# Designs tried in a protein design run: peptides against a protein of PDB entry 6IDX. Part 302

Target 1, 380 residues: chain A of PDB entry 6IDX
Amino acid sequence: KELAKLSADVTFATEFINMDGIIVLTRLVESGTKLLSHYSEMLAFTLTAFLELMDHGIVSWDMVSITFIKQIAGYVSQPMVDVSILQRSLAILESMVLNSQSLYQKIAEEITVGQLISHLQVSNQEIQTYAIALINALFLKAPEDKRQDMANAFAQKHLRSIILNHVIRGNRPIKTEMAHQLYVLQVLTFNLLEERMMTKMDPNDQAQRDIIFELRRIAFDAESDPSNAPGSGTEKRKAMYTKDYKMLGFTNHINPAMDFTQTPPGMLALDNMLYLAKVHQDTYIRIVLENSSREDKHECPFGRSAIELTKMLCEILQVGELPNEGRNDYHPMFFTHDRAFEELFGICIQLLNKTWKEMRATAEDFNKVMQVVREQITRA

## One batch from the design tools (peptide; made by RFdiffusion4, then SolubleMPNN)

Design b2_p27_4_s3 (from b2_p27_4, 14 letters changed)
Fold by OpenDDE base, seed 1:
Structure b2_p27_4_s3 (fold): chain B 380 residues (1-380), chain A 27 residues (1-27)
Amino acid sequence: as target 1 above (380 residues)
Amino acid sequence: MEKEREEKLKKFSEYQSKRIVPRLKAS
């Protein structure tokens, strides 16, 4: 107890470290011996002292043994652990992950996101905060090959549902620290869109061109069987498609694939359009047909608008950027759906189409409409 | 760009790490 209190002082910490004090604390944890009266209290103070001593940055985290890691991970995995030990164990794991890539690798083998989900289902917001913070640390430190696995774990309806129901919709006000961790988790999740945002369409890729053709089919041939391979078009069919691509509002109505060669938003814009067309087909068809039938120059170019809106959403959400310090602004909407970005796009494209009509915009007003829409989205 | 990202990642990791002990003391 006194050691845990004194460990906050850098002078004491330096002297204690010079006396191999941290090694003694680690050995106490490694021994796992419940032989002492008040073992749980003693262990909680030991873990506190260890974490406070290590936070001074005098000793490398890489000195920590695999046995120590396994013991700490064991406290997180045990169902009947004292809350004080659990909290400190989560904090130590978070600190290890953040401070050492070597420790990250070892911890990622011992702890799954699934095990951390159990600590989100509790009524204790502090435990929930430590669990999310550790998930964030694991996600932040994940190598590129494992980031998608973390994404998939977050995209799991279970984790999102638990965060939504037990954290966000909990009967307790969200504390600033929890709000920060939710913000971090949100940003790290959106960073997975970076790959698609930076992927250029290949105009020669038939599979990618078939997606654009599917957008045309859904808009204009909704009752037609998909069996007609899009690639075998006679010149007359190509001319027909050019008209359809103009009605879809592509900038390059001859070769719409060229509109997706710009990064950002690259292929992410096409993904959003396809999602809208398949999941919200009635909304998609309505938006396209309402603008394709206009002869009054007040047509909203869907294709161009969808691309620029995707780019704007990427800018607003800071896709590809690391979380900012001191921010705690999270959007509950992003925890409601697995395709939350595409759903946001679907809401915002309707807002854009409405705003375009209300402004009686023409193609010359395009940037002005986008600016108004940006202001509307950022205030919501 | 990659080096800058790594430096930003390091700084943010350090920032997150420095939130742990204060959070523990507030509980």
Scores: peptide ipSAE 0.574, ipTM 0.951, DockQ to the pose 0.827
Fold by OpenDDE base, seed 2:
Structure b2_p27_4_s3 (fold): chain B 380 residues (1-380), chain A 27 residues (1-27)
Amino acid sequence: as target 1 above (380 residues)
Amino acid sequence: MEKEREEKLKKFSEYQSKRIVPRLKAS
């Protein structure tokens, strides 16, 4: 106990480290010796002293043995560990992951996200915070190839549901540290959209062109009896599609694929549009048809609006940016749905369409509408 | 881009690691 307090002092820490004090502490952990009557208390203070000493940055985290890592990982993975030991063990693992890529690799072999999920189901918010912090550390330090697997584990309905039900909707106020870790998790999750956001549409890719055609089909052919497909020649068909793409509000009515060559938001805008059209078909059709039936120059260009809204949402959500140290603003909505970004897009595109109508906007007012919508989204 | 990301990652990791000790003292 006194050692743990004194370990916070840099002068004491320096002397203690020079006396091989950290080595003694690590050996105590490595031994796993449960023979002492006050083992749990002694171990909790040992781990506290170890963390305090390591926080001075005098000793490299790479000094720890594989046996030490396995013991600490054991305290996190084993049932019925003392809460004080568990808390400190989670904190040590987080520090090891953050400070060393070599330690990350070793820890990622010893611990799964599934084991950490059990520590989210407890009533202790400190344990929950350290569990999410370790999850975030593992996600942050994962190489790109493993990041998608981690992402898929985070994209698991189960983890989001547990965070939502046991953390966000818990009976206790969310502390600043927990709010920060939830923010970090949110940002890391949205960074998975970066690839799609930076993917340009290839105008020559037929599969991507077929998605644009599917948007047209859903908007205009879903109500048309398939019998009225005008069997008229290729030129009439091209002219028809140009009209349809104009009604959809694409900037390039002849080749809408060109609208998705801008990055950001690239293909992510097309993904959002397709999601809206398939999952919220009635909303999509309503938005398109309400604007396609207007001849008064007050039509909201859906295609252009969807692209610019996707870009704006990426900016608001900081897609492609690393988490900021001082932020603790998380959106509970992002834990409620698997496709939370696309659902947010679906809400925001309706808000945009409403705002456009209320403003009696024309194409010249487009940027003004987008600014008002940005303010509405950021104040919500 | 990659180098800037690594620097941001390092800075964030250093910040997150230092926050652990204060959290343990408050418990």
Scores: peptide ipSAE 0.029, ipTM 0.627, DockQ to the pose 0.853
Fold by OpenDDE base, seed 4:
Structure b2_p27_4_s3 (fold): chain B 380 residues (1-380), chain A 27 residues (1-27)
Amino acid sequence: as target 1 above (380 residues)
Amino acid sequence: MEKEREEKLKKFSEYQSKRIVPRLKAS
């Protein structure tokens, strides 16, 4: 107890470290010896002192043994551990992951996100905060290959659902530190969209072109009986498709694939359009047909609008950027749905279409409409 | 670009690390 208090002082820490004191603390943890009276209290103070001593940055985290890591990971994985030991063990693991890539690799082998999710299912908000903070550290430090594995839709869905039900919808006010960790998790989750945002469409990829054709089919052929195989010649078909792509509001009516070659938002815009068309088909068809039937120069170009809106949402959500220091603003909406970004896009594209009509906008007003929509989204 | 991202990652990791001990003392 006295050592843990004194370990906060840099002068004491320097002297204690010079006397190999930190090595003694690590050996106490490594021994796992429960034979001492008040073992749990002693261990909690030992872990506190260790963390406070290491926080001075005098000793490299790479000095930590694999046995020490296994003991700390063991305290996190045990079903019945003292809350004070669990809390300090989570804090030490978070610090190890953040300060050392070598320790991250070792910890990622010993601890699963599934084990950390169990610590979110408790009524103790402090334990929940430490569990989310460690998940954030693991997510932040994960290499690209492991981030994709963490991006497993099922694991994300489960984590999201647990956070929503046990943290956000909990019976207790969310503290500032929990709000910060939820913000960090949200930003790191949106960074999974970066790959698609930076993926250019290949105009020669037939599979990608077939998605654009499917958007046309859903908008214009959904009522057409599949029995009318269009037997008309290839040139008439190309001319019809050019008209349809104009009605869809693509900038390049001849080759809409060219509209998706700019990054950001690249293929992420096409993903959003396809999601809207498949999941919210009535909304999609309504938006497209309402604008495609207009010959008054007040048509809202859906394709162009969807691309620029996707780009705007990426900017607002800071997709591909690291979390900002000192921010605590998280959006509960992003924990309510598995495809929250695409659902947000579906809400915002309707807002854009409404705003375009209300402003009586033309193609020349496009940027003004986008500015108004940006203000509406950022105030919500 | 990659080096700048690594430097930003390091800085943010250091920022997150500095929150741990204050959080522990507040509990």
Scores: peptide ipSAE 0.563, ipTM 0.949, DockQ to the pose 0.836
Fold by OpenDDE base, seed 5:
Structure b2_p27_4_s3 (fold): chain B 380 residues (1-380), chain A 27 residues (1-27)
Amino acid sequence: as target 1 above (380 residues)
Amino acid sequence: MEKEREEKLKKFSEYQSKRIVPRLKAS
């Protein structure tokens, strides 16, 4: 207890470290010896002193043994651990992950996201905060190849549902530190969109062109069985598609694939459009047909609008950027759906279409409409 | 770009690490 208090002082810490004091503390944890009365309290103070001493940055985190890591991971995986030990063990794991790539690799082998999810299903917001902080640390330090696997594990309905139901919709006000960890998790989750945002469409890729054709089919051929595509000659078909792509509001009516060669937003815009067309088909068809039936210069170009809106949403959500220091702003909506970005796009494209009509906009007003929509989204 | 990302990652990791002990004392 006294050691844990004194370990906050840099002078004491320096002297204690020079006396190999950290080694003694690590050996106490490694031994796992429950021989002492009040072992749990002693262990909690030992772990506190260890964290305070290591926070001075005098000793490298790489000094810890695999036995130490296994003991700490054991306290996180065991169902009947004292809350004080669990909290400090989560904090130590977080510190190890953040400070050492070597320790990250070892910890990622010893603990699963599933084990950390169990610590979210509690009424103790402190334990929940430490569990999310460790999840964030693991996500932050994950190599590119494992980041998508972690993403898939986090994109699983289960983690988001648990955070929503047990943390965000919990019976207690969200503390500042929990809000920060939720913000960090949100930013790290949106950074998974970076690959698609930076992927250029290949105008020669037939599979990618078939997606654009599917957007056309859903909008204009909704009643036509794909089998009844009239055997109209190749040129008449091309001319028909050019008209349809113009009505869809693509900039390049001949080859809409060219509109997706700009990064950002690249293929992510096409993913959003396809999601809207398949999941919210009635909304998609309504937006497209409402504008395609206008003979006035007040048509809202859906294709161009969808691309620029996707880019704007990426900018607002800072896709591809690391979390900012001191920010605590998270959006509960991003925990309600697996495809929260695409759902946000679907809401915002309706807002854009509404705003375009209200402003009586023309193609010349496009940037002005986008600015108004940006202000509406950022104030919400 | 990659080097800049690594430097940003390091700085953010250092920032997060500095929050752990204060959070533990506040709990």
Scores: peptide ipSAE 0.410, ipTM 0.901, DockQ to the pose 0.833

Design b2_p27_4_s4 (from b2_p27_4, 14 letters changed)
Fold by OpenDDE base, seed 2:
Structure b2_p27_4_s4 (fold): chain B 380 residues (1-380), chain A 27 residues (1-27)
Amino acid sequence: as target 1 above (380 residues)
Amino acid sequence: MEEERKKKLEEFLKYQSKRIVPLLKAA
């Protein structure tokens, strides 16, 4: 206990390190010896002293043995571990992951997100905070090729729903540190959209063209009596599709695929449109048909609006940006649904369509409508 | 751009690493 307190002092820490004090502490952990009276208390103080000593940055984290890592990971993965040991073990693992890529690799082999999720389902906010902090650390240190796999693993483990139910909707106020960790997690989650946001549509990819055609089909063929299948002429079909793509509000009526070649928002806009069309079909059809039946120049161009709205949402949510220091602002709404970005898009596109009508906008007012919508979204 | 992003990440990681120890002392 006294050692743990003294370990906060840099002068003491330097002297203690020079006397191989850290090595002694690591060996105590590595031994795993439960034979001592008050083992849990002794271990908790040992882990505290170790973490405080290492926080001075005098000793590299890479000095830590694989046996030590396995012991610490063991305290996190084992059931019925003392709360004081668990808290310190989570904190040590987070520190190891953040400070060393070598330790990250070793820890990522020893610990699963599933094991960390169990520590989110407790009433102790400090444990929850350390668990989320460690998840965030693992996510931040993950190679680009593994980030999507990690994200998928988080989704499969219902991390979002667990955080919502056990952390956000907990019977206690969210402390500043938990709010920061939730903010970090939210930013990292939005950054998963970056790939799609930066993916250009290939106008020659038939599968991507088929998605645009599906948007047309859902909008116009779902209400058309099968009797009005327009006659077999390929040219009449192309001319008809050009009309339909105009009614959908694409900028390029001949080849709508060209509207998705700009990044951002690239293919992410098409993903949002397809999600709206499939999940909120009635809303999609209503928006498209209400604007497609107008000849008064007050048509809201859905395709163009959806692309620019997707881009705007990416800007507002800072998609592709790193978390900022000192921020604690997280949006509980993004923990309420697995496709929260697409749901937000669906709300915002309705808001845009409403605002367009209220303003009696024309195509010349497009940027002005988008500015008003931006202000509405950012004030909500 | 990639080097700048890497540097910003390293700075943020260093910032994150300093947040956990004060919490442990307050507990």
Scores: peptide ipSAE 0.421, ipTM 0.899, DockQ to the pose 0.846
Fold by OpenDDE base, seed 1:
Structure b2_p27_4_s4 (fold): chain B 380 residues (1-380), chain A 27 residues (1-27)
Amino acid sequence: as target 1 above (380 residues)
Amino acid sequence: MEEERKKKLEEFLKYQSKRIVPLLKAA
């Protein structure tokens, strides 16, 4: 207890470290010996002292043994761990992950997101905060190839719904630190869209062209049996499709794939359009048909609008940008749905279509409409 | 751009690492 208090002082820390004091503390944790009276209290103070001493940055985190890591990870994975030990163990793991890439690799093998989710289902907001902080640390340190796997693991374990129900909709006010950790998690989640945002459509990829054709089919052929394979279209069918792509509001009516070669928003715009068409089919068909039947030059070009709106949403949500330390602004709405970005797109495209009508806009007013819509979205 | 992003990440990680320890002192 006294050691844990004194370890906050840099002078004491320096002297204690010079006496190999950290090594002694690590060995106490590694021993796992429960034979001591008040073991849990002693261990909690040992972990506090260790973390305080390491926070001075005098000793490299890489000095930590694999046995120590396994012992700390064990405290996080045990169902009947003392709350004080659990809090300190989560904090130590987060610190290890943030400060050392080598420790990240070892910890990522010992701890699953599923184990951390159990610590979100408690009433203790401090434990919840440490658990989210550790999730954020693991996400920040994950190599690019593993980030998508983590995202998939979050979806499979209903991390979003657990955070929504047990943290955001909890009976307690959200503290500043929890708000920051939720903000960080949100930014990291939006950054998973960066790959699709920066992926150019290949106009020669048939599978990608088939998505554009599916958008046309859903809008204009909703009653026709899918049995007409898209591939065998005669020249007359290609000419018909050019008219349909004009009615869909693509900039390139001949080859709509060219509209998705610009990054941002690249393929992410096509993903949003397809999601809208499949999940909110009635809304999609309504928007397309209302504008495709207009001959008064007040038609809202859906394809162009969807692309530019996707780009705008990426800018507003800062997709691909790193989180900022001073920010605590998270949006609870993004925890309400697994496809929250696509759902936001679906709301905003309806807002855009409404605003276009209210402004009595023409194609020349496009940028002005987008500016008004931006202002409306950023104020909501 | 990539090097600048890496530097910003390192700076963010450094600041993030300082947030949890003060919280533990208050617990």
Scores: peptide ipSAE 0.423, ipTM 0.901, DockQ to the pose 0.846
Fold by OpenDDE base, seed 5:
Structure b2_p27_4_s4 (fold): chain B 380 residues (1-380), chain A 27 residues (1-27)
Amino acid sequence: as target 1 above (380 residues)
Amino acid sequence: MEEERKKKLEEFLKYQSKRIVPLLKAA
């Protein structure tokens, strides 16, 4: 107890470290010996002292043994561990992950995000905070190849839903530290969109072109009996598609795939358009048909608008950027749905279409409409 | 660009690691 208090002092820490004091503390944890009366309290103070001493940065985290890691991971995995030990064990694991790539690799083998989910389903906000902080640490340190696997584990409906129901909608006000960890988690989640945002469409890829054709089909063939696909010659079909792609508001009416070669937003814009067309089909068809039937130069170009809106949303949400220090602003809305970005796009494209009509905009007003929409989104 | 991103990540990781100890003292 006294050691844990004194370990916060740099002078004491320096002397204690010079006396191999950290090695003694690590050996106490490694031994796992429950032989002492009040073992749990003693262990909690030992873990506190260890963490305080290591925070001075005098000793490398790489000095930690595999046995120590396994003991700490064991405390996190045991269902009947004392709350004080669990809290300190989560904090130590986070610190190990953040401070050492070698320790990250070892810890990532011993613990999964799935095991940490159980620590979110508690009433203790401090435990929840350390669990999310450890998830964030694992995500920050993950190599690019493993980020997608972690992303898939995160995109599992379960983690998002648990954070929403047990953390955000918990019976307690969100403390500053939890708000920061939720902010970090949100930023890291948006960074999963970076790959698609930076993926250029290949105009020669038939599978990608078939997605654009599906957008056309959903918009214009919904009433046409598939039997009336007229066997009209390849040229008449190409001319028909060019007209349809113009009505969809693509910039390149001949080859709409060219509109998705710019990064950002690349393929992410096409993903948003396809999501809208499949999940919110009535909304999509309404937006497209309202503008396709206009001959008054006040048509809102859906394809161009969807691309530029996707780019704008990526800029607003800082997709591909690291979390900023001192920020605690998270959006609970992004925890309400698995496809929250695509849902936000669906809301914002309706707002854009409305704003375009209200402004009586033409193609020349496009940038002005986008600026007004940006202000509306950022004030919401 | 990659080196700058790496440096920014290292700085953020260092910042993030310093948030733990104050929280533990408040508990």
Scores: peptide ipSAE 0.427, ipTM 0.901, DockQ to the pose 0.866
Fold by OpenDDE base, seed 4:
Structure b2_p27_4_s4 (fold): chain B 380 residues (1-380), chain A 27 residues (1-27)
Amino acid sequence: as target 1 above (380 residues)
Amino acid sequence: MEEERKKKLEEFLKYQSKRIVPLLKAA
């Protein structure tokens, strides 16, 4: 106990470290021996002292043994661990992950996000905060190839819903630290869109062209089975499709695929359009047909609007940017749905369509409408 | 760009690592 207090002092820490004090503490944890009647309390103070000593940055985190890591990971995976030990173990794991790529790799083999979910389902906000902090650390340190797997784990209905129900709706004020960790998690979640945002459409990819054709089909041929579209459209059919792509509000009426070659927003805009068309079909059809039937030059070009709105949302949400220091502004709405970005797009495209009508906009007013919509979204 | 992103990440990781210890002291 006294050691844990004194370990916060840099002078004491320096002297204690010079006496190999950290090595003694690590060996005590590594031994795992529950021989002492007050082992839990002693262990909690040992872990506190260890973390405080390591926070001075005098000793490298790479000095930690695999046995030590396994013991700490063991405390996090055990269902009946003392809360004080659990808090300190989560904090140590987070610190190890943040400070060492070597330790990250070892910890990522021992701990899964699924195991950390159990620590979110508690009434202790500090435990929840440490668990989210560790998830964030694992996400930040993950190689690019593993980020999508972590994304999928987050998109697993369980983590999002648990955060919403047990953290955000936990009937207690969200402390500043929890708000920061939720902000970080949100930013990291939006950064998963970066790949799609930076993916150019290949105009020669038939599967991608079929998605654009499906958008046309849903808008204009909603009752027609896609199987009956004969592939070899006669010149008359090509001319018909060009008209349909114009009515959809694409910039390139001949080859709408070209509108998705610009990054950002690349394929992410097409993903949003397809999501809207499939999940909110009535809304999609209404928006498209209402604007496609106008002859008064007040038509809102859906395709162009969807692309530019997707780009704008990426800018507002800072997709592809790292979290900022001192920020704690998270949006609870992004925890309410698995496809929260696409749902936000669906709300915002309706807002855009409404704003376009209210302004009596023409194609020349496009940028002005987008600016007004940006202001509306950022004030909400 | 990659080197700048790496530097920003290292700075942010350092920042994050300093938030947990104060939380433990307040508990």
Scores: peptide ipSAE 0.424, ipTM 0.901, DockQ to the pose 0.842

